# Designs tried in a protein design run: peptides against a protein of PDB entry 3ZOQ. Part 172

Target 1, 223 residues: chain A of PDB entry 3ZOQ
Amino acid sequence: QLLQDSWWNQLKEEFEKPYYQELREMLKREYAEQTIYPDSRDIFNALHYTSYDDVKVVILGQDPYHGPGQAQGLSFSVKPGVKQPPSLKNIFLELQQDIGCSIPNHGSLVSWAKQGVLLLNTVLTVRRGQANSHKGKGWERLTDRIIDVLSERERPVIFILWGRHAQMKKERIDTSKHFIIESTHPSPFSARNGFFGSRPFSRANAYLEKMGEAPIDWCIKDL

## One batch from the design tools (peptide; made by RFdiffusion4, then SolubleMPNN)

Design b2_p26_7_s1 (from b2_p26_7, 17 letters changed)
Fold by OpenDDE base, seed 1:
Structure b2_p26_7_s1 (fold): chain B 223 residues (1-223), chain A 26 residues (1-26)
Amino acid sequence: as target 1 above (223 residues)
Amino acid sequence: DAERAERERERREEEERRRLLAETYA
């Protein structure tokens, strides 16, 4: 079984559809002929770490990091030992200013995922050195379905949407049930235009508290 | 005309997305 039961029940029909079969065949060729990230076993790590029922917060990314050893199947996250990319550095700067967390000595966000933060990219694979190379190949349809089934869930979800690409998914989210936190992207190109000072972490926890749920421990320990 | 304008907006949005991506993953 490709996914754990809670996600499988929500998504099993997608995997039988022609678009996904075509995507799968494409990926087989890509992984065989080129260097593709993340490792094929890590493609669905976001869903592996955070079950459908355990999702509290969603943070949408675009596609995986395309450098060696970086991508680990979680949006914005990098494997331990990997230099923090610029956007991730800014995320940690905002985290520090928002709720006082120290800057970690690594870039792994696995601790967030384990607490119910779904770190989902809209495209789940990429060619080495070729950002967004797997755009429009079928991932977006699957990840749209992930957003849809979360939107349909009775228990509310908090969606953190940084930048326009993520914010375009807002139309798929039932805002009568779910909460949206929007700002500019943490990229150095846009962070000073609204991301810094947006305080997404404390705001997310405030919503969780209103829902009677445990807040996320956003602070990341050094390794 | 409206369709052309929409395509132009889409291109600009795609370019901005690529810029953000490049900075994020550089």
Scores: peptide ipSAE 0.042, ipTM 0.570, DockQ to the pose 0.217
Fold by OpenDDE base, seed 5:
Structure b2_p26_7_s1 (fold): chain B 223 residues (1-223), chain A 26 residues (1-26)
Amino acid sequence: as target 1 above (223 residues)
Amino acid sequence: DAERAERERERREEEERRRLLAETYA
């Protein structure tokens, strides 16, 4: 449940700031009085699966899925046995067209996280059935700091920024040192306007190879 | 020595801070 030392060293000062204390108190009330996703133990799963030093790629999401059993603390990812949301289906379609991966029979992206893909939402909690209900409550300040400390890292990172919300974070990224892959969002409302054919997976691996790093195995095995 | 004792205090304080954070999400 404790953050890995590598993340703790980068973020410990944030947790003592008033904004985070207020967020913490808000979350205590929310989890006590309402159904909040993900499970409180899963809020920081992105940081648990991918240490600060092991981050190779960052994929930014907005906030967790707000339906029962869906969110697992990783952007775009759903727990095994959960029907793949439309955006995730489109991600897998692009993955297939980009590098030939089969469509998995589940929606868990944990295998990416374990390889150094930080699957970070900008807001880390949500009320059941109420998308963006925890927007503007303090999470964005913490997740901005996560982006900042990665941008400050000497070892380069690849940021995959799908859609306007994620692309607004580009100003925080040192593009002289880090790589950015941008396209429209994988949502059915936007995917045909640039997400399909953007080939983010092969492009990310090409950058990793240029940096002398091992590429990501993006193909997901069936469960 | 005094420097070692100070480092140990800082370590304990950090562990307590991390524990308090963990308790919020237990």
Scores: peptide ipSAE 0.023, ipTM 0.465, DockQ to the pose 0.013
Fold by OpenDDE base, seed 4:
Structure b2_p26_7_s1 (fold): chain B 223 residues (1-223), chain A 26 residues (1-26)
Amino acid sequence: as target 1 above (223 residues)
Amino acid sequence: DAERAERERERREEEERRRLLAETYA
């Protein structure tokens, strides 16, 4: 099946809907005719690494990196060996200032994903060199549903919403159950306007501890 | 006047969005 059982149970109905069928057909053409990122096998990596039940934290991105070898199906994350994009560098700077982690020599956030950090983009594919090229093609409807089913979950989730795009999803989140950490985006264009000093990592762990859950080990080891 | 201000706001927002995309995802 397309997804692991926990997510499949939540999303299986979406995959039968016309919008997703159309999206799938579009993607088949795109992958055949264009260079599309991430690899088709990596599209749902966020859901593969973090089961529905294991989600502790959600970090929303917009769409995958559109450069060669960058995207690995996780928001903000890049494959090992890939130069850290500016936003990711700022994320690590804030991580260092927030909780004292060393800046890793790579940009893979897989270790976060494996601990229950859902690194979800709202759009899950992109054409090479064309940021947001697959916007409005159906992914947003699916990822909105992902947010919805998480919001409906009884066990609380922490949503880290960097920037306005992510924050627009707040209306879909039951804030009576779930926690929101908001700041400006880590992009160089916005990081100094609130992202730096926002301390999302320690704040997330503080919420987890209050819930009686194990905190995230945000520190990333060198490869 | 109000319409002009709104159009300018929309333009600025679009420019910011494009800049964010370029810096974040390029």
Scores: peptide ipSAE 0.050, ipTM 0.563, DockQ to the pose 0.274
Fold by OpenDDE base, seed 2:
Structure b2_p26_7_s1 (fold): chain B 223 residues (1-223), chain A 26 residues (1-26)
Amino acid sequence: as target 1 above (223 residues)
Amino acid sequence: DAERAERERERREEEERRRLLAETYA
């Protein structure tokens, strides 16, 4: 699917580079030979829902959920009707504790995306049942470029970096211009070590207010 | 006039590149 003009203008040169052409050919084979998530039409959902100019907040994930019907092309998000994964449950617990939002009966974060929260995975595809199976295939170079062009943007961005993998991207972010919120990952294995109580949602909104921008309505309504 | 034609060519080329990208993930 076609990218919005704002993202196309920022990324068009990447799509012409050899690494991306190789990635493209790899993905063609993968989707033909195996079950790959998300649906090919959903790969760039993060960019579809949130234009380059509309990005207020970035939340970095690693790669898509690898179970049937889960991946929505948005980091941490799952399609309606899908059981909330443990990390997402913890995100909602922190959201409730941070700003008082009710825990939604679904796991779709599309409402965040539509408000300018770029829900970006560093790797945008995965094989069924094989976490991180598309690591090192070229996605990281593209998503690094996404981070770079956002870092180069004059209008400030808030980067929420949960866990070590996301935090490794900090070196690409101009901290003189942009804001970073860091904590441990929301995973059950790490959430109690700093994610809970980190209050990323209120902190993000505080930065937005300082910038003179509308805060994110982080509360998600039931479907 | 020449600049307008050039911008239009560039736009068409960009649209074609975007279509090729879209077809990859269709």
Scores: peptide ipSAE 0.023, ipTM 0.448, DockQ to the pose 0.013

Design b2_p26_7_s2 (from b2_p26_7, 16 letters changed)
Fold by OpenDDE base, seed 5:
Structure b2_p26_7_s2 (fold): chain B 223 residues (1-223), chain A 26 residues (1-26)
Amino acid sequence: as target 1 above (223 residues)
Amino acid sequence: SAMEEEEKRLKEEREAENKLLEETYS
């Protein structure tokens, strides 16, 4: 897939490395022999919607939803018409409690992405019905590099790190320059242990305003 | 580890959701 110039300049060296070449070959076989999500043309949607220079906020996910029609290349996001997964429902509940947004009738977070919220999974593909099946195949090295180049960016970024898995990336982030918002994961298994009441949306906007940037309109309109 | 336990919980959540989808649309 083709990337925007700003991301290409940051990542072009990665695509020439053996690990990525091996990943690409693996993916070619997987997409040919298995049902893989998201659609191959949607793998890099997070980078397509949000350029390197336009990133204001990063929200890290683990890997794509592995059910039919769900994944659209954005962490936590589902295509319109798809039932909202439990974690996403909890995200919207916290959004409502935090800043008063209504619960949308769909689960697409594209409006966030278009405003500079990088909705990045650490692993960008998955086999149908097999959660995290593409773990350890090379995606993590690329997405770590994405975090690294953002950390190295002069203009500050806000990283929202839900759960331990995402928080493990904190060591790659220059916290003297960038802002971190941490809580438990929005999953039903952990949301009541810290995610609810964490108010990540208002806190993110407070940081944005402090650094002289436009806040994110987190409220999602119905379709 | 705590990370592994969280990954397990997330996997179980995804699997439960997938089962529901398959039952609904199969």
Scores: peptide ipSAE 0.245, ipTM 0.809, DockQ to the pose 0.296
Fold by OpenDDE base, seed 2:
Structure b2_p26_7_s2 (fold): chain B 223 residues (1-223), chain A 26 residues (1-26)
Amino acid sequence: as target 1 above (223 residues)
Amino acid sequence: SAMEEEEKRLKEEREAENKLLEETYS
């Protein structure tokens, strides 16, 4: 099967639907004809690292980085050895100011994913050099379903929604059960308008502690 | 719309970063 059991049980019906079959066929052509990111084996890394039941926090991104070697199937994350993109640099700056973490010498957020931070893009693939090139091709329907099944889960989830694109998903989240942390996007174009000083990391941990769950160790060690 | 403007800015950011990466590894 494509996913681990916990996610498979939640999403198996989606993979049988026509929209996903069409998406799959599209992706086969795209990967065969041009350079697509991330690597096809890394598309579902967010779900591989963080099981359905283990999700504590969700951080929504738009689509993967479209530069060489950047995307690794996790929102905002880049492979080790890759220069940190501006938005990620700002994330680490806020992390440092929020809870005192050192800025890591790499941009991999895998350690967050392994702790229950679902680093989910709404679109999971992109053409090289063409941001949003796979927008509207079917990914959004699947990732909406991911949000839906998390919203339906009895155990609460914390959704961190940076920017308007992510905040559009609020309507799918049962705020009677789940928590939402909102701010402007960490992009240099918007970070100074509310992202800096929003303290999403400490706020997320505060919610986790209130729920009787272990907090996330947001600090990332140097590789 | 405001959402479209933000999407445009994000696209520009990623394009700028991609250019930098190409320059670095080229």
Scores: peptide ipSAE 0.015, ipTM 0.442, DockQ to the pose 0.299; fails the geometry check
Fold by OpenDDE base, seed 4:
Structure b2_p26_7_s2 (fold): chain B 223 residues (1-223), chain A 26 residues (1-26)
Amino acid sequence: as target 1 above (223 residues)
Amino acid sequence: SAMEEEEKRLKEEREAENKLLEETYS
């Protein structure tokens, strides 16, 4: 089985649809003919680390990093030993200012995922050196469905939407029962326009506490 | 649109970043 039972029950119908079959065939060709990231076994890592029922927070990204050894199937996250990209550095700067966490010596956000933070990209694969090269190939329909089934869940979810691209998904979220945290993107091009000082981590934990749930330990230990 | 502008900027940033990383660590 491709996914955990909780996600499979929510998404199994999507995998039988023509759009996903076409996407799968495209990916087979791409992985055979090009260098594609992440590794094919890591494509669904966000769903592997965080079950449907365990999702507490969602952080949306665009598509994977397209350099060697970077992408690990989690939005904004990079494998240990990889230099932290500028946006990720800014995320850690805000984390430090928000709740006092030290900046880790690596860029892996796996510890967040294991606590219920779904680190979801809207597009889940990319060609080496070609940002957003797999846009419009079918991933967006699947990831939209992921947002939809979370929105339909009775237990509330916190959606952190950095930048306009992520904020476009707000229309799919039932804001009568789910919480939204919005700001500009952590990119150096936009972080000073609202991301810095937005305090998304403490705000997310405040919502979790109000719901009677355990807060996220956002601080990341060195490796 | 505003979304298209941001998407373009993020793409350009990602391309520039990875080019620099490849030059530095290759």
Scores: peptide ipSAE 0.278, ipTM 0.835, DockQ to the pose 0.314
Fold by OpenDDE base, seed 3:
Structure b2_p26_7_s2 (fold): chain B 223 residues (1-223), chain A 26 residues (1-26)
Amino acid sequence: as target 1 above (223 residues)
Amino acid sequence: SAMEEEEKRLKEEREAENKLLEETYS
């Protein structure tokens, strides 16, 4: 699996480090011995759809969905035809309340990614049926570097940080250059405690407009 | 920690969803 040149230039040093080599070897064993999501070709889909220079917004997730056919290498996103997970449903509810978008009949966020929304999980793989099973295996160091190189970028980025896990990354972000949108997680267990009504989509677009950039079309068309 | 508690909740949510999927397509 190859990365775009823009990301390769930013991350090539990481791929040569021992931690990533160990991660890669671990993943080879995992994919060979059991069912791992997403498909190995889709692990870096977030970087494939959104180049380093094209990133406008970052939405951080924890790790991929661990059910069959769900994960497609984008945080919170599911492949078309897959039932929308509860957190994603709440995201669409907030989207509707925030800027009036209709609820799509699918859960694919590819249209966001293509517009410059980096849908990045902190951990990029998972074992079937075992949430967060690849935590602490090296992904976090790589994804931290992704955040770091974006923070170092001169062109501002908007970071949407839902929940405490994502918000821990705030210390890595230069808030003198970049914008942070924080709320509770869209999970049913926390959405009513601050996510609903947080209006992250309109706020993100407001920042983009202030920067003189085109806003994101957050509304998702039915398939 | 608060982070660990949130991760636990998210894990439980996903596990519940996975169970439903297994039941639906069994």
Scores: peptide ipSAE 0.239, ipTM 0.807, DockQ to the pose 0.289

Design b2_p26_7_s3 (from b2_p26_7, 19 letters changed)
Fold by OpenDDE base, seed 2:
Structure b2_p26_7_s3 (fold): chain B 223 residues (1-223), chain A 26 residues (1-26)
Amino acid sequence: as target 1 above (223 residues)
Amino acid sequence: SAAAAEAAREAEARAAEEKLLAETYA
């Protein structure tokens, strides 16, 4: 099967719907005719690394990095050896100021994913060099469903929503059960308008501790 | 209406942010 059992049980009906079949056919053509990121095997890495039941925190991104070797199927994350994009650099700067973590020598956030941080983009594929090229093609409906099934989960989730795009999903989240951490986006253009000093990492851990759950070890070791 | 005007401003702000993000990662 495409996904681990916990996600499959939540999403199997979506994969049978016409919109997803159309998306799938579109992607088949795109991957055949264009350079598409991430690798097709990595599209669902966020769901592979973080099961439905293990989700503690969600960090929403827009769409994958569109440069060679960058995207690895996790929002904001880049493969080891890849130069850290500006927003990711700012994420690590805030991480350092928030909880004292060292700046890692790579940009892979896999260690977060393995701890229950769902690093989900709203759009899961992109054409090389063409940001948002797969916007409005069906991914948003699937990823909205991912948010919905998490919102419906009894066990609380923490949603970190950076910037207006991510914050648009707030209306889908049951705030009677779940927690939301909002700030401006870590992009250099917006980071000084609220992202820096927002302390999302310590705040997320504070919520986890309040719920009786283990906090996330946000510090990333060098490779 | 005021509500419609605000919704339009919000939509514009979102579009601007999306563009800026695209430029940031270009």
Scores: peptide ipSAE 0.034, ipTM 0.585, DockQ to the pose 0.216
Fold by OpenDDE base, seed 3:
Structure b2_p26_7_s3 (fold): chain B 223 residues (1-223), chain A 26 residues (1-26)
Amino acid sequence: as target 1 above (223 residues)
Amino acid sequence: SAAAAEAAREAEARAAEEKLLAETYA
């Protein structure tokens, strides 16, 4: 896939490395032999919607939804017409409590991505019905590099780190330049232990305003 | 031992991750 110029400049060296070539060869086999999500054209949607220079906020996910028609290359996001997964429902509940947004009738977070919210999974593909099936195949090295180049950027970034998996990436983030918002994961198994009431959306906007940047319009319109 | 304590923490973290993933993608 062709990336935006700003991302290509940051990541071009990674694509020439053996680990990524091996990953690409693996993916070619996987997409040919298995049902893999998201669609191969959507793997890098997070980078397509949000350029390197336009990133204001990063929300880290683990890997794509593994059900039919769900994943669209954006963390936590589902294609229109797809039932909202439990974690996404809780995200919208917190959004409503935090800043008063209505619960949308769909689960697409594309409007966030277009405003500079990088919705990045650490692993960018998955086999149908097999969560984490592409863990440890090379994606983590690329997405670690994505975090690294953002951390190295002079213009500050806000990292929203829900749950332990995302929080493990904190060691890669220069906290002297960048802001981190941490809580438990929005999953029903953990949301009541800190996610609810964490107000990540208003806090992110408060940081943006402090930096003199336009806030994110987190409210999602119905389709 | 320190090694046993670390192994226990890692095992707990893995169990928590599995539970989290199961609910997230249900």
Scores: peptide ipSAE 0.035, ipTM 0.621, DockQ to the pose 0.194
Fold by OpenDDE base, seed 4:
Structure b2_p26_7_s3 (fold): chain B 223 residues (1-223), chain A 26 residues (1-26)
Amino acid sequence: as target 1 above (223 residues)
Amino acid sequence: SAAAAEAAREAEARAAEEKLLAETYA
């Protein structure tokens, strides 16, 4: 199987549906004929690092970084050795101001993922240099289902929704069970309009503590 | 040089995100 048992149990029916089979066939052609990111082995890294049952927090992105060596299969995250994109830099600036973490010397958010932060893009692949090139090809249906099955989970989840695109998913989230943290996007174009000072990390941990769960160690160690 | 290569990677990473952001939000 492609995924951990907990995710497979939630998503196996999706993988048998025609839309996903068509997506898979498209991706086979794309990876064979084009440079596609992330590496095909990394497409589902968000689900690999964070099981369905272990999800504590969800951070939604749109689609992967489309530059060489950047995309890690995790929203906003870049592989070690890759310089931090502006949005990620702003995320770390807010992290520092929010809870006092040092700015790490890399951009990998794997440590968050391993603690239960699902770093999910709504579209999981992209052509090199062509943002949103795989939009509307089937990923959104799968990732909507991921949000749905998390929303249906009895154990509460914290959804961090930066920017309008992520916030559009709020309608799929049962807010009677789950917690929403919303602000503008961390991009340089919008961060000063509400992202800075939004303190999503301390707020997320406050919800976790209220639930009787261990907080996330958001501080990222240097490599 | 290593410094030049790092600067180039940084510039590429920045350009990649800026393009994504422009296509998504602008």
Scores: peptide ipSAE 0.030, ipTM 0.505, DockQ to the pose 0.036
Fold by OpenDDE base, seed 1:
Structure b2_p26_7_s3 (fold): chain B 223 residues (1-223), chain A 26 residues (1-26)
Amino acid sequence: as target 1 above (223 residues)
Amino acid sequence: SAAAAEAAREAEARAAEEKLLAETYA
């Protein structure tokens, strides 16, 4: 896919590497032979909406939602008209308790992405109905590189790491420059063990303000 | 060994997380 110049400059060498070429060939077969999410044109939406230089916050997810019409290439986000998945509902509950936002009537986080919130999954594709089906196929190497180049950026980034999978990426982040917000995952199975009350949104904005940057408007309008 | 036991615990922790996320996305 076509990337913005800022991301292309950071990632162009990856696309020439054998692992990515193999991944691409795998994806061609997968998309041809079965239903893969998101749409192939939406795979890199996180990078499309948020340029390398404009990243303020990173929210890491595992892989895309695997149901029809759900995934839109942004972690935790679903297309308008799609029922909010359990974790996303809990994200909005925490958002409401944290900073008073109303719960939106949709699950699209595009407004966050447009403000500099990189909504990155570590794996960027999935087979219909099969969570983690594209794990270990090459995406993790690319997305690790995305984390690496952000970690190497001089301008600080805030990384929100929900759950152990995301927190495993902490070793790749220069915590002398960048800020980490960690809690349990927003999943119903873990949210009450630390996610609720973690106040990641106000904490992120507090860091942004300390850096002299505009805070994120986390509140999402109804569609 | 203690090292093997720790590695096993780490693997189980990862598996539990993956299961939790898979169930969340289902």
Scores: peptide ipSAE 0.034, ipTM 0.610, DockQ to the pose 0.241

